# Designs tried in a protein design run: peptides against a protein of PDB entry 8OXM. Part 49

Target 1, 371 residues: chain A of PDB entry 8OXM
Amino acid sequence: FKAEFRLAGGVNLPKIIDCVGSDGKERRQLVKGRDDLRQDAVMQQVFQMCNTLLQRNTETRKRKLTICTYKVVPLSQRSGVLEWCTGTVPIGEFLVNNEDGAHKRYRPNDFSAFQCQKKMMEVQKKSFEEKYEVFMDVCQNFQPVFRYFCMEKFLDPAIWFEKRLAYTRSVATSSIVGYILGLGDRHVQNILINEQSAELVHIDLGVAFEQGKILPTPETVPFRLTRDIVDGMGITGVEGVFRRCCEKTMEVMRNSQETLLTIVEVLLYDPLFDWTMNPLKALYLQQRPEDETELHPTLNADDQECKRNLSDIDQSFNKVAERVLMRLQEKLKGVEEGTVLSVGGQVNLLIQQAIDPKNLSRLFPGWKAWV

## One batch from the design tools (peptide; made by RFdiffusion4, then SolubleMPNN)

Design b1_p11_3_s1 (from b1_p11_3, 8 letters changed)
Fold by OpenDDE base, seed 5:
Structure b1_p11_3_s1 (fold): chain B 371 residues (1-371), chain A 11 residues (1-11)
Amino acid sequence: as target 1 above (371 residues)
Amino acid sequence: DDLLKAVFGEL
């Protein structure tokens, strides 16, 4: 290891370290403290399995449908090491960086990212109707620009077309697999884009198995398919390549039901794997950046009442695990809202739910649903 | 130190 480290931004101040491997290659790594990386490690294993299923199918293999994975090494319940996704940038950094973000560069007369966030924070505790109206005003005055990512990075027209196709395939694959696994917290900093491949890398996998629905502000979309995400696909948007890649991914997942259920069952009942949403974690994920100053946890909470019998906790856990497995089985059967859908019908419903401005307007403002 | 070296020696 090099003697020096850099800080990555954010509350937990993760440390970027450089190491030289036995092969003489320099590798950058992210050391995260105060966080449980076991969930990230487990979800990466599930993604690798999904990739194996996608590579076995001729149609998904020909389309190169894969989820980008990274190495995770959990060291403790509160620390671990992540592979640094070299040559990636957060989509939020490209789109809404305050200095040089693509929205500021290409749409200088639109609302700033700060103005959009402020408007949505002001209505956070308001009715769904008021949230929808303000969200529509924000969307009208904050037009998508993510098409410019591929245009900036890929100057050759043939390469540009290939990379836009790779992007669209990556969004489709990760959206469907993410939906099946109930992956949440898909804010603009938890999605990286590779500057060479145009493929997405999903990071911070700490909200899975639909645990985003039990957040203080519940998640209302199956995956991130916001206006900028769609704009990156080009003029066809969600139609054509994206839809077909979603359908082909969903076909493989549904045809692999027994394998997926067996693996997820083993993971949900692993006593070392805490996938349940802790109330403190739920509060932290939807905490305001401004509220950082006063939570000195005076942990003078008297230990008296948390002797809920271990038996009641285990019974509650098992009932949650069973419900997660049942819902996973329903998704893999195409059961949505008590109705059995075809692959095309299920994919269509998920796309409509993900792009619905009523669903998007109800998300936590930190998710930045207008981006 | 040695645990980190062992985990990264296999990279």
Scores: peptide ipSAE 0.000, ipTM 0.411, DockQ to the pose 0.023
Fold by OpenDDE base, seed 2:
Structure b1_p11_3_s1 (fold): chain B 371 residues (1-371), chain A 11 residues (1-11)
Amino acid sequence: as target 1 above (371 residues)
Amino acid sequence: DDLLKAVFGEL
């Protein structure tokens, strides 16, 4: 290890350390304290298994459908080391950085990212109708610019086309696998883009198995397919390569049902793996100080220590695990809203749900659904 | 322990 560290931004102030391997190569690592990296480590293992399934299938292998993975080494229940995703940037940093964000550069007359956020926070406690109207006003005055990522990074037209295709494939693969696993908290800082490959890296995997649906503001979309995410695909949007890659990914996942169920069952019943949403985690996810420049609500949370008996906790955990497994089985059978869908029908439903402005308008403002 | 203390300080 080098004697110097850098701080990564954020509430937990993760430390960036440089390590020299036994191979003489320098590797950056992110050291998180006060964070349980066991969920990230487990989800990375599941992504590696999904990648193995995708590589076994000829059609998904030919399309190079993969989820980008990183190494996670949990060191304690509240600390660990992450592989630094070298050559990646948060999509939020590229799109909505305060100084040099792509929206400000390409659309200087649109609403600022701050104005959009303020408008959506003002209606956060309002009706779904009021949220929808304000979301539509925000969307009209904040037009997508993510197409410019590939245009800035890849000046050669043939390389640009290849990288835009790699991006579209990465979005499709991660969207479908993320949906199967019920991956939540897909805000613009939890999705990195590789500046060389144009592939996405999903980080902070602490909301999985549809636990985003039990947040104070429930998650209403199966994955992030916002206007900028679609704009990065180019002129065909979701109706071209994206849809076909979603269908081929979903086909492999559905055909691997027994394997996926067995893996997830082992993980859900692992006593070393807490995937359940707790109230403190739920509050932390939707009260991020970086998004709150002005409103301190003094919530006196009366500490009613509900000492639930260990037996009632275990029975409640098992019932949640069973429900997660049942829902996973339904997804892998193509059961949506009590109806059995074809792969194409299921993928179509998921795309429509993910792009629906009514669903997007209901998300927590910190998720930045207009981006 | 020593590596955790070196990287995190007193945890």
Scores: peptide ipSAE 0.000, ipTM 0.440, DockQ to the pose 0.034
Fold by OpenDDE base, seed 3:
Structure b1_p11_3_s1 (fold): chain B 371 residues (1-371), chain A 11 residues (1-11)
Amino acid sequence: as target 1 above (371 residues)
Amino acid sequence: DDLLKAVFGEL
């Protein structure tokens, strides 16, 4: 390891370290402290398994359908090492950076990202009707610009077309795999884009197995398919390449039902893997930006080992695990709202749910559903 | 061991 480290920005001040391998290659790593990386490590293993299934199928292999993965090495319950995603940027940094974000550069007369957030925060406790009206006003005055990502990064027209296709395939694969696994918290900082490949990298996998639905403001979309995500696909949007790649991914997932259920069952019953949403984590994920100043509860988690009867906790946990497995089995059978759908019918329903302004307007304002 | 202590402090 090199003797020097850099700080990455953010509350937990993760350390960027450079190491020289036995092969003489320098590798950058991110060291996170005060965070449990076990869930990220487990979800990366499941993504690698999904990639193996996608590579075995001739139709998904020909389309290069993959979910991007990174290495995670948990070191303790509160620390670990991540692979540094070199040449990636958060989609939120590209789109809505206050200084030089693409919305400000290409749409200087639209609402600012701050004005949009403020308008949605003002209606956060209002009716669904009032939220929908304000969301539609925000959307009219904040037009998508993510098409410019590929135009800025890829000047050659043939490369530009190839990279836009790679992007669309990456969105489709990650959306369907993420839906099957119930991946939540897909805000604009938890999705990176690779500046060379145009593929997405999903980070912070701490909300899985539909645990986003039990948040104080429940998640109402199966995956992120917002207006900017769609704009990055170009003129066809969700039609053609995206839809077909979703269908081909869903076909492979459904045909691999037994394998996926067996893997997820082993993980859900692993006593070392806490995937359940706790009340403190739920509060942290949906804190107001204005409340960041006072509540550092250094809750020393030491004092409240309340000896809750181990038997009642275990029975409650098992019932939650069983419900997650049942819902995963339903998804893999194409059961939606008590109806068995074809692959095309299921993918169509998921796309409609993900793009519905009524669903998007109900999300927590920090998710930035107008982006 | 020493690198983990240097990066994380006293674990």
Scores: peptide ipSAE 0.000, ipTM 0.429, DockQ to the pose 0.030
Fold by OpenDDE base, seed 4:
Structure b1_p11_3_s1 (fold): chain B 371 residues (1-371), chain A 11 residues (1-11)
Amino acid sequence: as target 1 above (371 residues)
Amino acid sequence: DDLLKAVFGEL
């Protein structure tokens, strides 16, 4: 290891370290403290399995449909090492960086990212109607710019076209796999884009199995398909390549239902894997930047007094796991709201839910659904 | 140990 480290920023101040392997190659690694990487590691294994299923199918293999994965090595319940996603940038950094973000560069007369955030935070406790009206005002005055990512990075027209297709396929694959696994909406900093491949890398997989629906502000979308995400696909948006790649991914997932159910069952009942949403994690995921100053986690481990009977906890956990498995089975059968849908019908419903301004306006403002 | 302490020991 090199003697020097860098900070990646954020609340947990992850350390970026460079390691020289026995092969003489430098490998950048991210070291997280105060974070449980076991969920990330498990989700990466599930993604690898989904990728194996996608590679076995001729249609998805020909389309190169894959979800990007990275190496995770949990070291403890609160620490681990991640593969640094070299040559990636958070889509939020590219889009809404305060100094040089694409919105500021290409749309200097639009609302600032801060103005959008402020407007949506002011209505956070308001009616759905008031949220929708303000969201529409924000959307009108904050126009998508993510098309410029591929235009900036890929100057050759043939390469640009190929990379825009790679992006669109990556969004489609991650959206459908993410829906099946119940990843929900994703914060713009937790979606990386590879500057060479234009593929997405989803990081910080702390919400899975629809646990985002039990947050203080529940998730209302099946996956992130915001206006900038769509803009990166180019003029066809969610039509053509994206839709077909979603359908082909969904076909493979549905045809692999038994395998997926068996794997997820093993994971949900693994006593080493805590996938459940706890109140503290739920608060943390939806805290205001202003409220960060007072929650010193004086988790003094000394509150011994909640000896809730181990039996009642286990029965409650098993009932949650069973409900998650039932909902996963429904998704894999195409059961939406008690109706059995075709692959095309299910994919269409999910796309419509994900792009609906009424659903987007109800999301937690910290996740920036207008981006 | 020392790398883990240098990485985690003040966190």
Scores: peptide ipSAE 0.000, ipTM 0.430, DockQ to the pose 0.036

Design b1_p11_3_s2 (from b1_p11_3, 7 letters changed)
Fold by OpenDDE base, seed 5:
Structure b1_p11_3_s2 (fold): chain B 371 residues (1-371), chain A 11 residues (1-11)
Amino acid sequence: as target 1 above (371 residues)
Amino acid sequence: DEALKRVFGDL
């Protein structure tokens, strides 16, 4: 290990450390404290399994459909080491960086990212109608620019086309796999893009199994398919390559139902794996940037009352696990809202739900649904 | 080990 570290941004100030391996290669690692990386590690294992299923199928293998994975080493319930995704940038950093974000560079007359955030924060406690109207105003004055990522990084037209295709495939694969697993909290800092491959890397996997639906502001979309995400696909948007890659991914997942259910069942009943949303985690994920000043946790309040009988907690947990497994089975059968859909019908419904401005307008403003 | 203890002890 090098003697020096850097801080990553964010509330928990993760430490970036550089390590020299026995192979003489330098490897950057992220050390996170005050966070349970066990969920990230488990979800990475599930993604590796999904990749194995996708590699076995000829149609998905031919398309190179994979979800990008990174190494996670949990060290305790509150600490671990992550592989630094070298050559990646958060999509939020590229799009909405305050200094030199792509929106500011390509759309200088549009609303700033701050103005968009402020407008959506002002209506956060308002009706769905008021949220929708303000979201539409924000969207009208904040036009997508993510097409420029591939144009900036890939100057050769043939390479540019291949990388745009790789991006579109990566979005499709991660969207469907993420939906099946109920992956939430897909804000613009939790999605990295690889600057060489144009593939997405999903990080911070702490909201899974549809636990985003029980947040104080419930998640209303199956995955991130916002206007910038679509703009990165180019002129065809969600049509053609994206849709076909979603369908081919969904076909593989549905045909692998028994394997997926068995693995998720083992994980949900692992007593060392806490995947449930707790109230403190829910508050943390939807904390306002302005409220950072007051939560000094005076964790000096008496530990006496939380001896709720272990039996009632266990029965509640088992009922939640059963509901998650039932919902996973429904998804893998193509059951949506009590109706059995074809792969194409299910994928179409998910795309429509993900792009619906009514659903997007209801998301927590920190999710940045206008990006 | 000590570098890890410094990194993790300040976590």
Scores: peptide ipSAE 0.000, ipTM 0.387, DockQ to the pose 0.034
Fold by OpenDDE base, seed 2:
Structure b1_p11_3_s2 (fold): chain B 371 residues (1-371), chain A 11 residues (1-11)
Amino acid sequence: as target 1 above (371 residues)
Amino acid sequence: DEALKRVFGDL
């Protein structure tokens, strides 16, 4: 390891370290403290398995349908080392950076990212109707610009077309696999884009198995398919390549039902893997940016941990695991809202749910559903 | 281990 480290910023102040391998190669790594990376490590293993299934199928292999993965090494229950995704940027950094974000550069007369966030925070405790009206006003005055990512990075027209196609395929694959696994917390900082491949890297996998639905503000979309995500696909949007790649990914997942259920069952019952949403994690994920200053840790959590009998905790855990497995089985059978759908019908429903302004308007303002 | 302890502190 080099003697110097950098801070990546954010609440947990992760340390960026450079390591020289036994092969003489320098590798940048991210060291997280106060964070349980076991869930990230497990989800990366599941993504690797999904990639193996996608590579076995001729149609998905020909389309190069893969989820980008990174190495995770948990070191304790509260620390670990992540592979630094070299040549990636958070989509939020590109789109809505305060100084040089693409929205400010390409749409200087639109609402600022701050104005959009403020408007949505003001209605956070209001009716769904008021949230929808303000969300539509925000969307009208904050037009998508993510098409410019590929245009800025890839000046050659043939390369630009290939990279836009790689992006669209990456969004499709990660959206469907993310939906099957119930991946949540897909805010604009938890999705990286590779500046060379245009592929997405999903990070911070701490909300899985639909645990985003039990947040104080429930998640209402199956995956992130917001206006900027769609704009990055170009003029075809969700039609053509995206839809076909979703359908082919869903087909492989559904045809791999037994394998996926068996793997997820082993993981859900692993005593070393806590995937359940706890109240402190739920509060942290939906904390207000303004409330960061006043939480002095003067919560003396008096150790009235109600000693819920170990039996009642275990029975409650098992009942949640069983419900997760049942819902996973339903998804893999194409059961949506009590109806069995075809692959095309299921993918269509998921796309409609993900792009619905009514669903998007109900999300936590920190998720930035207008981006 | 010691190089990790120097980067992490006492875990």
Scores: peptide ipSAE 0.000, ipTM 0.389, DockQ to the pose 0.030
Fold by OpenDDE base, seed 3:
Structure b1_p11_3_s2 (fold): chain B 371 residues (1-371), chain A 11 residues (1-11)
Amino acid sequence: as target 1 above (371 residues)
Amino acid sequence: DEALKRVFGDL
């Protein structure tokens, strides 16, 4: 290891370290303290398995369908090392940075990202009808710009077209794999884009197995398919390449049902893997920006040795694990709302749910559903 | 834990 480190910024001040391997290559790593990386590590292993299934199928292999992965090494229950995703940027940083974000650069007369967030926070406790009306006003005055990402990074027209296709395939693969696994908390900072490949990297995998649906403000979309995500695909949007790549990914997942169920079953019953949503985690994920001043959750995990009867906790946990496995089996059979759908029917329903402004308007304002 | 503290300091 080099003797010097850098800080990545943010609340937990993760350390960026450079390591020289026995091969003489420098490798940048991110060291997180006070964070449990076990869920990220487990989800990366499941993504690697999904990639193996996608590479075995001729149709998904020809389309180069893959979910981007990064290395995670948990070191304790509260520390670990991440692979540094070199050459990636959060989509939120590109789109809605206050100084030089793409919305401000390309749409200077639209609402600012701050004005949009403020309007949606003002209606956060209001009716679904009032949220929908304000969301539609925000959307009208905040138009998509993510098409400009590929135009800025790829000046050659043939390269630009290839990279836009790589982006669209990456969105499709990660959306379907993420839906099958019930991946939540897909806000604009938890999705990175690679500046060289135009592929997405999903980070912070701490909300999985549909645990986002039990948040104080429940998640109402199967994956992030917001207006900017769609704008990055170009003029065809969700039609053509995206839909076809979703269908081919879903076909491979459904045909691999037994393998996926067996893997997820082993993980859900691993006593070292806590995937359940707890009240403190739920509060942290949906904390208001105004409340940042008082609640440093010193998660002193030390003081709640409440000796709850181990038997009642275990029975409640097993019933949650069983429900997650049953819902995963339903998804892999194409069972949606009690109806068995074809691959095309299931993918169509998921796309419609993900783009529905009524679903998007009900999300927590911090998710930024208008972006 | 101790080996990690030696490499990374107090995390």
Scores: peptide ipSAE 0.000, ipTM 0.391, DockQ to the pose 0.032
Fold by OpenDDE base, seed 4:
Structure b1_p11_3_s2 (fold): chain B 371 residues (1-371), chain A 11 residues (1-11)
Amino acid sequence: as target 1 above (371 residues)
Amino acid sequence: DEALKRVFGDL
């Protein structure tokens, strides 16, 4: 390894290290401390399996439907090494960077990202009606700009068109697989876009199996399909390519029900894989920037030897795992709200739920549902 | 590697 490291931004201050392989090639890696990468590693394995299913099907293979994966090597329960996604940028950095974000560059008269966040935080404890009204005001004064990503990066019209299609296919594949796995909404910093391929890379997979629904502010969308995400698809939005790619992905997932259930069952009962939401993780995921000052990380997880009877923990865990498996089976059968839907009907419902401003207005303001 | 020791020694 090189003797020098760089800090990545964020609370956990990940260290960027450069290593020279036995092949003489330099490879950048991200080292995370105070973070459990086991869930990320497991989810990457599930994505690789989903990719294998998608490549076996002729219709999804022809469309090049894939989820971008990265290498994760957990080293302990609180540390690991990730592949640095070289040539990627967080969509949040491109869109809402304070200095040079695309919203500020292309829409200088719109609300700032800070003004939008402030307005939505002021109504966070208010009624759903008040949240919806303020969300609509924010959306009116913060117009989408993510179309400019492909326009800036791909100057050749034929390349631009191909990359916009790659983006749209990447969003469709990750949205449907993300829904099946219960990833929910994704913070704008946890979605990377590749500056060469226009494909998305989902990072920090700490919420899975619908555990986002049990957060203090529960998730209300099946996946992130916000206005900027849609704007990146161009003038057709969610219609045409996106919808068809969602339907073809869902068709492969539903036709692979037994395989998906068996693998997820093995993972849910793996004693080394903690996928359950705990109160501390829930607080961390929905912390206010103002509340960062008092949580000294002195919550040694070691001191809660609450001698809960092992039997009551195991019975509660098994009931949650069974519920997750039942809900996964329902999704793979097309069961939504007690009704069996066709692939097209299910995909349509999910798209409508994901773009509904009533659902988006109820999300945690820290996740910036107006972006 | 000393870089890894520094990375993990500061954990």
Scores: peptide ipSAE 0.000, ipTM 0.377, DockQ to the pose 0.033

